# Ledger of designs, part 210: peptides against a protein of PDB entry 6UG1

Target 1, 304 residues: chain A of PDB entry 6UG1
Amino acid sequence: SNEERKRRKYFHMLYLVCLMVHGFIRNEWINSKRLSRKLSNLVPEKVFELLHPQKDEELPLRSTRKLLDGLKKCMELWQKHWKITKKYDNVGLYMRTWKEIEMSANNKRKFKTLKRSDFLRAVSKGHGDPDISVQGFVAMLRACNVNARLIMSCQPPDFTNMKIDTSLNGNNAYKDMVKYPIFWCEVWDKFSKKWITVDPVNLKTIEQVRLHSKLAPKGVACCERNMLRYVIAYDRKYGCRDVTRRYAQWMNSKVRKRRITKDDFGEKWFRKVITALHHRKRTKIDDYEDQYFFQRDESEGIPD
Target 2, 301 residues: chain A of PDB entry 6UG1 as posed
Amino acid sequence: SNEERKRRKYFHMLYLVCLMVHGFIRNEWINSKRLSRKLSNLVPEKVFELLHPQKDEELPLRSTRKLLDGLKKCMELWQKHWKITKKYDNEGLYMRTWKEIEMSANNKRKFKTLKRSDFLRAVSKGHGDPDISVQGFVAMLRACNVNARLIMSCQPPDFTNMKIDTSLNAYKDMVKYPIFWCEVWDKFSKKWITVDPVNLKTIEQVRLHSKLAPKGVACCERNMLRYVIAYDRKYGCRDVTRRYAQWMNSKVRKRRITKDDFGEKWFRKVITALHHRKRTKIDDYEDQYFFRRDESEGIPD

## One batch from the design tools (peptide; made by RFdiffusion4, then SolubleMPNN)

Design b2_p25_8_s4 (from b2_p25_8, 9 letters changed)
Fold by OpenDDE base, seed 4:
Structure b2_p25_8_s4 (fold): chain B 304 residues (1-304), chain A 25 residues (1-25)
Amino acid sequence: as target 1 above (304 residues)
Amino acid sequence: MKSLEEFEKEVLEKIEKILEEVEKL
């Protein structure tokens, strides 16, 4: 019905806010001074120097290559630190079906929310789920004075899916679900004036996204619980930005249709949510990023 | 079941409360 479509839209909005707030809270927690002091000790001086190369005036690409090598070594150090990767409880922060939401409303399942103290202990020991591991990796880079962002792919229920029963079949569903990450890292390259994408945990990859990312879910089964729609960036200064355009090849033709921002009401509302989560002034880095997004919109063209 | 209007109102009020709490963080 039209009523059920409206109910799903509003529930999607509430769920999206809760996910974005979760990302904001985790971004605060990883700024812990106590955690920072512990994690800086994981990075030897030689790796710290690679993270902070001098500008090569002849070939700025040499400086970017040093930074990339430093980031690769940081991923290797992080793998040595991380002792236990726990499975997600149920589906973690991956996308739930409408049926799963309805069933969860009937079952007063106390979501055991991880406390800040438990999170900091988990990161410090190297024991936790992949999301905690990525968040800890961002904390380690920040402890080394790297301008690292926490990236979250928010997975609210699909308000465009009007089917009641999407029975996702059992055991293969978890492998397909976790094939692509929900959390990753971005690092500012001051030499190329671009964000570098880092997945330290899932795909263990570093990329400089041009038109598409390796982190963008591909295939029907993977997209059932991981649909790229809202990729939110949280920086060390409590900035919050929508960076979905970086990871979406087809923002205008495909992704926009599945976002709340498909209409003017949803665009204005989503801008209000971003503004409420954005606790810093604009910087020249934001100007370079917005210019990149503009060029990506022009290069996609108008969908036929 | 709550009316659509009641559900809409409750969702919007919950969103506003959540945003107000985050602005205080």
Scores: peptide ipSAE 0.414, ipTM 0.906, DockQ to the pose 0.918
Fold by OpenDDE base, seed 3:
Structure b2_p25_8_s4 (fold): chain B 304 residues (1-304), chain A 25 residues (1-25)
Amino acid sequence: as target 1 above (304 residues)
Amino acid sequence: MKSLEEFEKEVLEKIEKILEEVEKL
């Protein structure tokens, strides 16, 4: 019905805010001074120097290469630190079906919310789910004074899916779900004036995204619980930015149609939410990023 | 069952309360 379509839209908005607030809270927790002191000890001086290369005035690309090598070594150090990767409880923060949401409303299952103290202990011991591991990796880079962002691919229920039964049947459902990450890292490259994408846990890859990312879900089965729609970046100074344009090849033609921002009401509302979560002043880094997003919008064009 | 309008109002009010709580953090 038209009523059910509206109900799903508003429920999607509420769920999206809850996810974005979760990302904000986790971003505060990874700024813990106590955690920072512990995680800085995981990074040898030689690796710290690679993370902070001198500017090569002849070839700035040499400085970027040193930073990339430092980040690779940090991923290797992080794998040595991380002892136990737990499976997600149920689907974690991957996308739920409408049926699963309706069933969960009837079952008052107390979601055991992880406390800040338990999170800090989990990261410090190297014991937790993949999301905690990625968040801890961002904390380690921040402990080394690297400008690292926590990235969250927010997975609210699909308000464009009007099917009554949205049950997902399949023996490989968990494997397909976790094939692509929900959380990853971005690192500012001051030499190239670009964000470097780092997935330390899932795909264990570093990339300089131009037109497409390896982290963007591909195939029907993988997209059932991981639909690229809202990629939110949380920086060390409590900045909050929509970075979906980086990871979406088809932002205008495909992704926008599945976002709340498909209409003027949703765009204004979503801008209000981003503003409420953005607790810092604008910087030159934001100018370079916005210029990159503009160039990506021009290059995609307006869909016919 | 709550009317659609009542549901829309309750959702928007909950969103505003959540955002106000985050602005205090």
Scores: peptide ipSAE 0.348, ipTM 0.880, DockQ to the pose 0.908
Fold by OpenDDE base, seed 2:
Structure b2_p25_8_s4 (fold): chain B 304 residues (1-304), chain A 25 residues (1-25)
Amino acid sequence: as target 1 above (304 residues)
Amino acid sequence: MKSLEEFEKEVLEKIEKILEEVEKL
């Protein structure tokens, strides 16, 4: 019905805020001074020097190459630190079906919320799910004074899906779900004036996204629980930014229609949510990023 | 069942409260 469509839209809004707040809280936890001191000891001086290359005035690309090599070595160090990757409890923060939401509302299962102390211990020991591992990797880079963002692909239920029963085929569902990450890292390249994308855990890849990302879900089965719609960036100074445009090849034609921002009400509302989570002043880095998003929007064009 | 309007109001009020709590952090 039209009523059920509206109910799903509003529930999607609430769920999206809860996910974005979860990302904000995790971003605060990874700024822990105690954790920072412990994780800095994982990075030897030679790797620290690669993370902080001098500006090559002749060829700035040489400085970017050193940074990329430093980030690669940090991923290798992180793999050595991380001892146990736990499976997600159920679907973790991947997208639930409407049926799963309705069934979970009836079951007063106390979601065991991870406390800050338990999170810090998990990261410190190298024991946790992939999300904790990525968040810990961002903490390690921040401990090395790298301008690293935590990225979260928020997976609220699909308010555009009006099907009652999406019984997901059971056995391959977990493998297809975890094929692409929900959390990753971005690192500011001060030489190229761009964000570098780093997935230290899932795909174990570093990329300089131009038109598309390897982290963008592809194929029907992977997109059932991971739809690229709301990619939110949390920086070390409690900045919050929508970076979906970086990872969405087809923002205007494919992604926008599945976002709350498809209409003026949803756009204005979502801007208020971003503003409430953005606890820092604008910087020149934000100007370069907005310019890149503008160029990407012009290059996509208006969908026919 | 709560009316659609009551549900919409309750959801919006919950969102506002969550955002106000985050602005205080």
Scores: peptide ipSAE 0.366, ipTM 0.887, DockQ to the pose 0.917
Fold by OpenDDE base, seed 5:
Structure b2_p25_8_s4 (fold): chain B 304 residues (1-304), chain A 25 residues (1-25)
Amino acid sequence: as target 1 above (304 residues)
Amino acid sequence: MKSLEEFEKEVLEKIEKILEEVEKL
C-alpha cells in the first residue's frame, strides 16, 4: 500500500540515523588517547617514516608510493596484531530484510551493546568482529598521526523493496554477505590531493579510486545485504561527509534511486543529518574532495 | 496499530532527539 511505503521510508530514515550515529560514536572511541599510545607501538620507526614521506619535488608520485608502501606494511602489522576475528552476531550491521525487522520487533531481545571499555579492550587484544578490526586499524593510523578516516557503508533496510516476503534463502548467505566490507579506511594523500582507500581486513587492498572500487558490492547475492547507498566518512576531527560518489560508478542512474535523497525532501533532510554529525570547519581537503565529486558527476552525466 | 500520522510523528521526533543528543557531543 501507499501507507506501507511511507512507513518503510520513515523507518529507513530512523534506521539510517541510528547507523550514522553508531559510526560517529565508533569514530570518537578510536580517538582514545590510551588506545593511541598502545597502537603506536605496533608501528616501527621505518614504517612511520614511510607514512610521513618528504615531498619529492622532482616526482611527487614517489612520495605517494612511499605512503602506499607504508600503508601496505601497516596492513601486514595489523594482521599480525589481530588474533581472533569473530563472526558477526546474526547479520551484524549488514542490511536486514523487512521480515527480519518485523520478527525482531516481536522479539523483546535486548541487543547487547558493546561498551566503550569493551571496544578498547577488544582492539587492544586484537579480538573482535571485522568492524572492530577495521576501526582499530584506523585508530593505529591515527596514532601514527596519519589523516585516516573511518568509512561506513550504512545499510538501512531497502525502502524501495515493497515485497512482503523478503526472506533471503541460501546456504552461502553469510559468505555472500561478508564478501564486501561495511567498514573501511581512507587516508589523505597530501601529494596527489586524493583519498586513498584501504580495506585492511576483508579484501586486504589499497586503492586509489578513480571510477570504481573493488569495495563496491557486485552480484545479486552480495547486494542483498550490502547495497552501496550511504558511504559516510568520519575523520579524526569529527568531520562527517557523504563520500558515496567515490565508490558509486552509477550514482545518478542507479544509486540515487535507492537513497532517501532521491527527492528534494530527502536531500534536505539528509543534509541536515550530515550537518548534525559534522563537528568541524571546512578545510582545503574538503574543497579537493568536492571538486573530485563534481568532476565525477559531470563525467557520469545525467541519465537520459 | 498506531496511525500512519502518529508513526510518522514519533519517528521524526525520535530522529530530532537523536540528532540533538549528538550535536552536544
Scores: peptide ipSAE 0.361, ipTM 0.886, DockQ to the pose 0.929

## One batch from the design tools (peptide; made by RFdiffusion4, then SolubleMPNN)

Design b2_p26_1_s1 (from b2_p26_1, 19 letters changed)
Fold by OpenDDE base, seed 4:
Structure b2_p26_1_s1 (fold): chain B 304 residues (1-304), chain A 26 residues (1-26)
Amino acid sequence: as target 1 above (304 residues)
Amino acid sequence: MKSVEELEKELKELVEKLLEEHKKKM
């Protein structure tokens, strides 16, 4: 019905705000001074120097290569720190089906919300789920004065799916779900004027994304619980930015149709949510990023 | 299940709260 379409749209919007607020809160928690002091001790001086290379005036790419090597070594150090990777409770922050949402509304399951103290302890000990691990990695880079963003791929229920039964039957559903991350890192490269993508936990990869990312879900089974629609960046200064354009090859032709921002009402509403979560002034880094997004939008063209 | 009107109300209230919290932090 038209009513069910409206209900799913509004529920998607509410769920999206809750996810974006969750990302904001986790980004605040990883700015803990106590955690920062502990995590800085994981990074040797030689690795710190690689994270902060001098500008090579002859070949700026050499400076970028040092930064990339420093980030690789930080991933290796992080793997040594992280002792226990817990499975997600149920589906974690991956996309739920409409049926799962309906059934959960009837079951007042008190989701045990992780407290700030428990999160800080988990990161400090290296014990937790992959999301806590990624968030801790971002905290370690920030402790080393690296301009690292927490990235969250928000997975609200698909309001464009009008099927009544959306049950996912499959023994491999968890493996397919966790094949691609929900959280990752971006690091500002001051030499190339670009964000470097870092997945320290899942794919253990570093990318300089041009047209597409390896972190973008591929294949039907992986996309059932992980649809790239809302990739939100949270920086150390409490900036909040939509960076979906980086990871979406087909933003205009495919991704936009699955976003609330497909219409003017949704665009205006989503802009208000971003603005409410963005607690810093604009910087020259934002200008370079917006220019990159503009060029990517022009290069994709208008879908025929 | 919550009605469309209840969901719309909760969404408006949540967005307003977030906007107010933003104004207090600027």
Scores: peptide ipSAE 0.024, ipTM 0.617, DockQ to the pose 0.883
Fold by OpenDDE base, seed 3:
Structure b2_p26_1_s1 (fold): chain B 304 residues (1-304), chain A 26 residues (1-26)
Amino acid sequence: as target 1 above (304 residues)
Amino acid sequence: MKSVEELEKELKELVEKLLEEHKKKM
């Protein structure tokens, strides 16, 4: 019905806000001074120097290469720190079906919200799910004075799916679900004036994204619970930015149709949500990023 | 700086307002 279409759109909006607030809270928790002091001790001086290379005036690319090598070594150090990767409880923050949402509303199972103290303990011990591990990696880089962002791919239910039953076939569902991450890291390269993408946990990759990312889900089975629609960046100064354009190859032709921002009403609403979560002034880094997004929009073109 | 609780309240009120505006357009 038209009513069910509207109900799903509103539930998607509410769920998206809850996910974005969750990302904001986790970004605050990883700014813990106590955690920072512990995690800085994981990074030896030689690796710290690679994270903070001098500017090569002849070839700035040499400085970027040192930073990339430092980030690779930090990823290796993080793997040594992380002792236990727990499976997600159910689907974690991956996308739920409409049927799963309806069934969960009937089940009064209080999701035990992880407390700040328990999160800080989990990161310090190296015990937790992949999301906690990524969040801890961002905290370690921030402890080394690296301008690292927490990235969250928000997975609200698909309001464009109007099927009554949206049950997924169970057997390979977890393996396909976790093939691509929900959380990752970005690091500012002050030499190239670009964000570097770092997945320390899932794919264990470092990318300088130009047109496409390895972190973008591919294939029907992987996209069932992980649809690239809302990639939100949380910085150390409580900035909040939509960075979906970086990871979406087909933003205008495909991704926009699955977003609340497909219409003017949804765009204005989503801008208000971003503005409410953005607690810092604009910087030259934001100017370089917006210029990159503009160039990506022009190069994709408007779909016919 | 708004508290997280104030932000959650404002975001909830924003969603509720959107729900009402959209009911009036139905």
Scores: peptide ipSAE 0.027, ipTM 0.601, DockQ to the pose 0.049
Fold by OpenDDE base, seed 5:
Structure b2_p26_1_s1 (fold): chain B 304 residues (1-304), chain A 26 residues (1-26)
Amino acid sequence: as target 1 above (304 residues)
Amino acid sequence: MKSVEELEKELKELVEKLLEEHKKKM
């Protein structure tokens, strides 16, 4: 019905805001001074120096290579720190089906919200789910004065899916779900004027994204609970930016059709949500990023 | 499950609250 379409749209919007607020709160928690002091001690001086290379005036690419090597070593150090990767409770922050939402609304299950103290303890001990692990890795890089962003791929229920039953029957549903991350890191490369993508936990990869990322879900089974639609970046100064364009090869032709921003109402609404979560002034880094997104939009073209 | 009207109301209230919290921190 038209009513059910409206209900799913509004529920998607509400769920999206809740996810974006969750990312904002986690981004605040990882700025903990107490956590920062503990995590900085995990990084040896030689690795810290690689994270902060001098500018090579002859070949700036040498400085980027040092930074990339420093980030690789930080991933290795993080793997040594992280002792226990817990499975997600149910589907974690991956996409729920409409049926799962309806069933969950009927079941007054008290979701035990993780407290800030419990989060900080989990990160400090190296015990938690993959999301806590990624968030802790971002905290470690920030503790080393690296301009690291927390990235969240927000997975609200698909308001474009009008099926009555959206049950997922796969025995491998969990493996397919966790094949691609929901949280990752970006690091600012001041030499190349680009964001470096870092997945320290899932794929254990570092990328300089040009046209596509390895972090973008591929295949039907993986996309059932992880659709690339809303990739939100949270920086150490409480900036909030939509960075979906970096990870979406087909933003205009495919991704936009699955976003609330497909129409002017949704675009204006989503801009208000981003603005409400963006607590810093604009910087030259934002200018370079917007220029990159513009060039990516021009290169994709307008879908026929 | 919440009505369309209830969801619309909660969404508006939540966005307004976030906008107010943003204004108080700038």
Scores: peptide ipSAE 0.024, ipTM 0.625, DockQ to the pose 0.858; fails the geometry check
Fold by OpenDDE base, seed 2:
Structure b2_p26_1_s1 (fold): chain B 304 residues (1-304), chain A 26 residues (1-26)
Amino acid sequence: as target 1 above (304 residues)
Amino acid sequence: MKSVEELEKELKELVEKLLEEHKKKM
């Protein structure tokens, strides 16, 4: 019905705001000065120097290579720190079906929200789910004065799915779900003027995304609970930016059709949500990023 | 089935709880 279409669109919008606010709150928690002091001690001086290379005036690429080596060593140090990776409770922050949402609404399940104190303890001990681990890794890089962003792939229910029953049947559903991350890191490369993508926990990859990311979900089974639609970046100065364009190969032809921003109302609404979560002034880094997104839009073209 | 209004209320209460749990720890 038209009513169920409106209901699903509205519920998607509300769920998206809740996810984006969750990302914002986690981004504040990882700015904890107490946590920063503890995590800085995990990084030896030699690795700190690699994270902060001098500018090579002859070959700026040498400075980028040092930064990449420093980030690789930080991932190795983080793996040594992280003792226990917990499974997600249920589906974590992966996409729920409409049936699961309706069933969860009927169940008076006390939503146990993880407290800030429990989060900080989990990160400090190296005990938690993969999302807590990634968030802690971003905190460690920030403790080393690296300009690291927390990235969140927001997974609201698919408002374009109008099926009544959207139950997922499959024994491998959890394995396919966790194949790609929901949270990762980006690091600013001041030499190349680009964001470096870092997945320290799931795929354990560092990449300079040009056209395609390894973090973009592929295959039907993986996309059931992880659809690339809203990739939100949270920086240490409480900036909030939509960086979906970096990770979407087919932003205009495919991804846009699955976003609330497919129409002018949804675009204006989503801009208001981003603006409400963006607590810093624009910088030259934002200019370089917007120029990169513009070039990516031109190179994709307008879908026929 | 919960009404859209009941779902909206529960989600508002969840957001408020998240925000309050955040404010009480700043």
Scores: peptide ipSAE 0.024, ipTM 0.622, DockQ to the pose 0.216

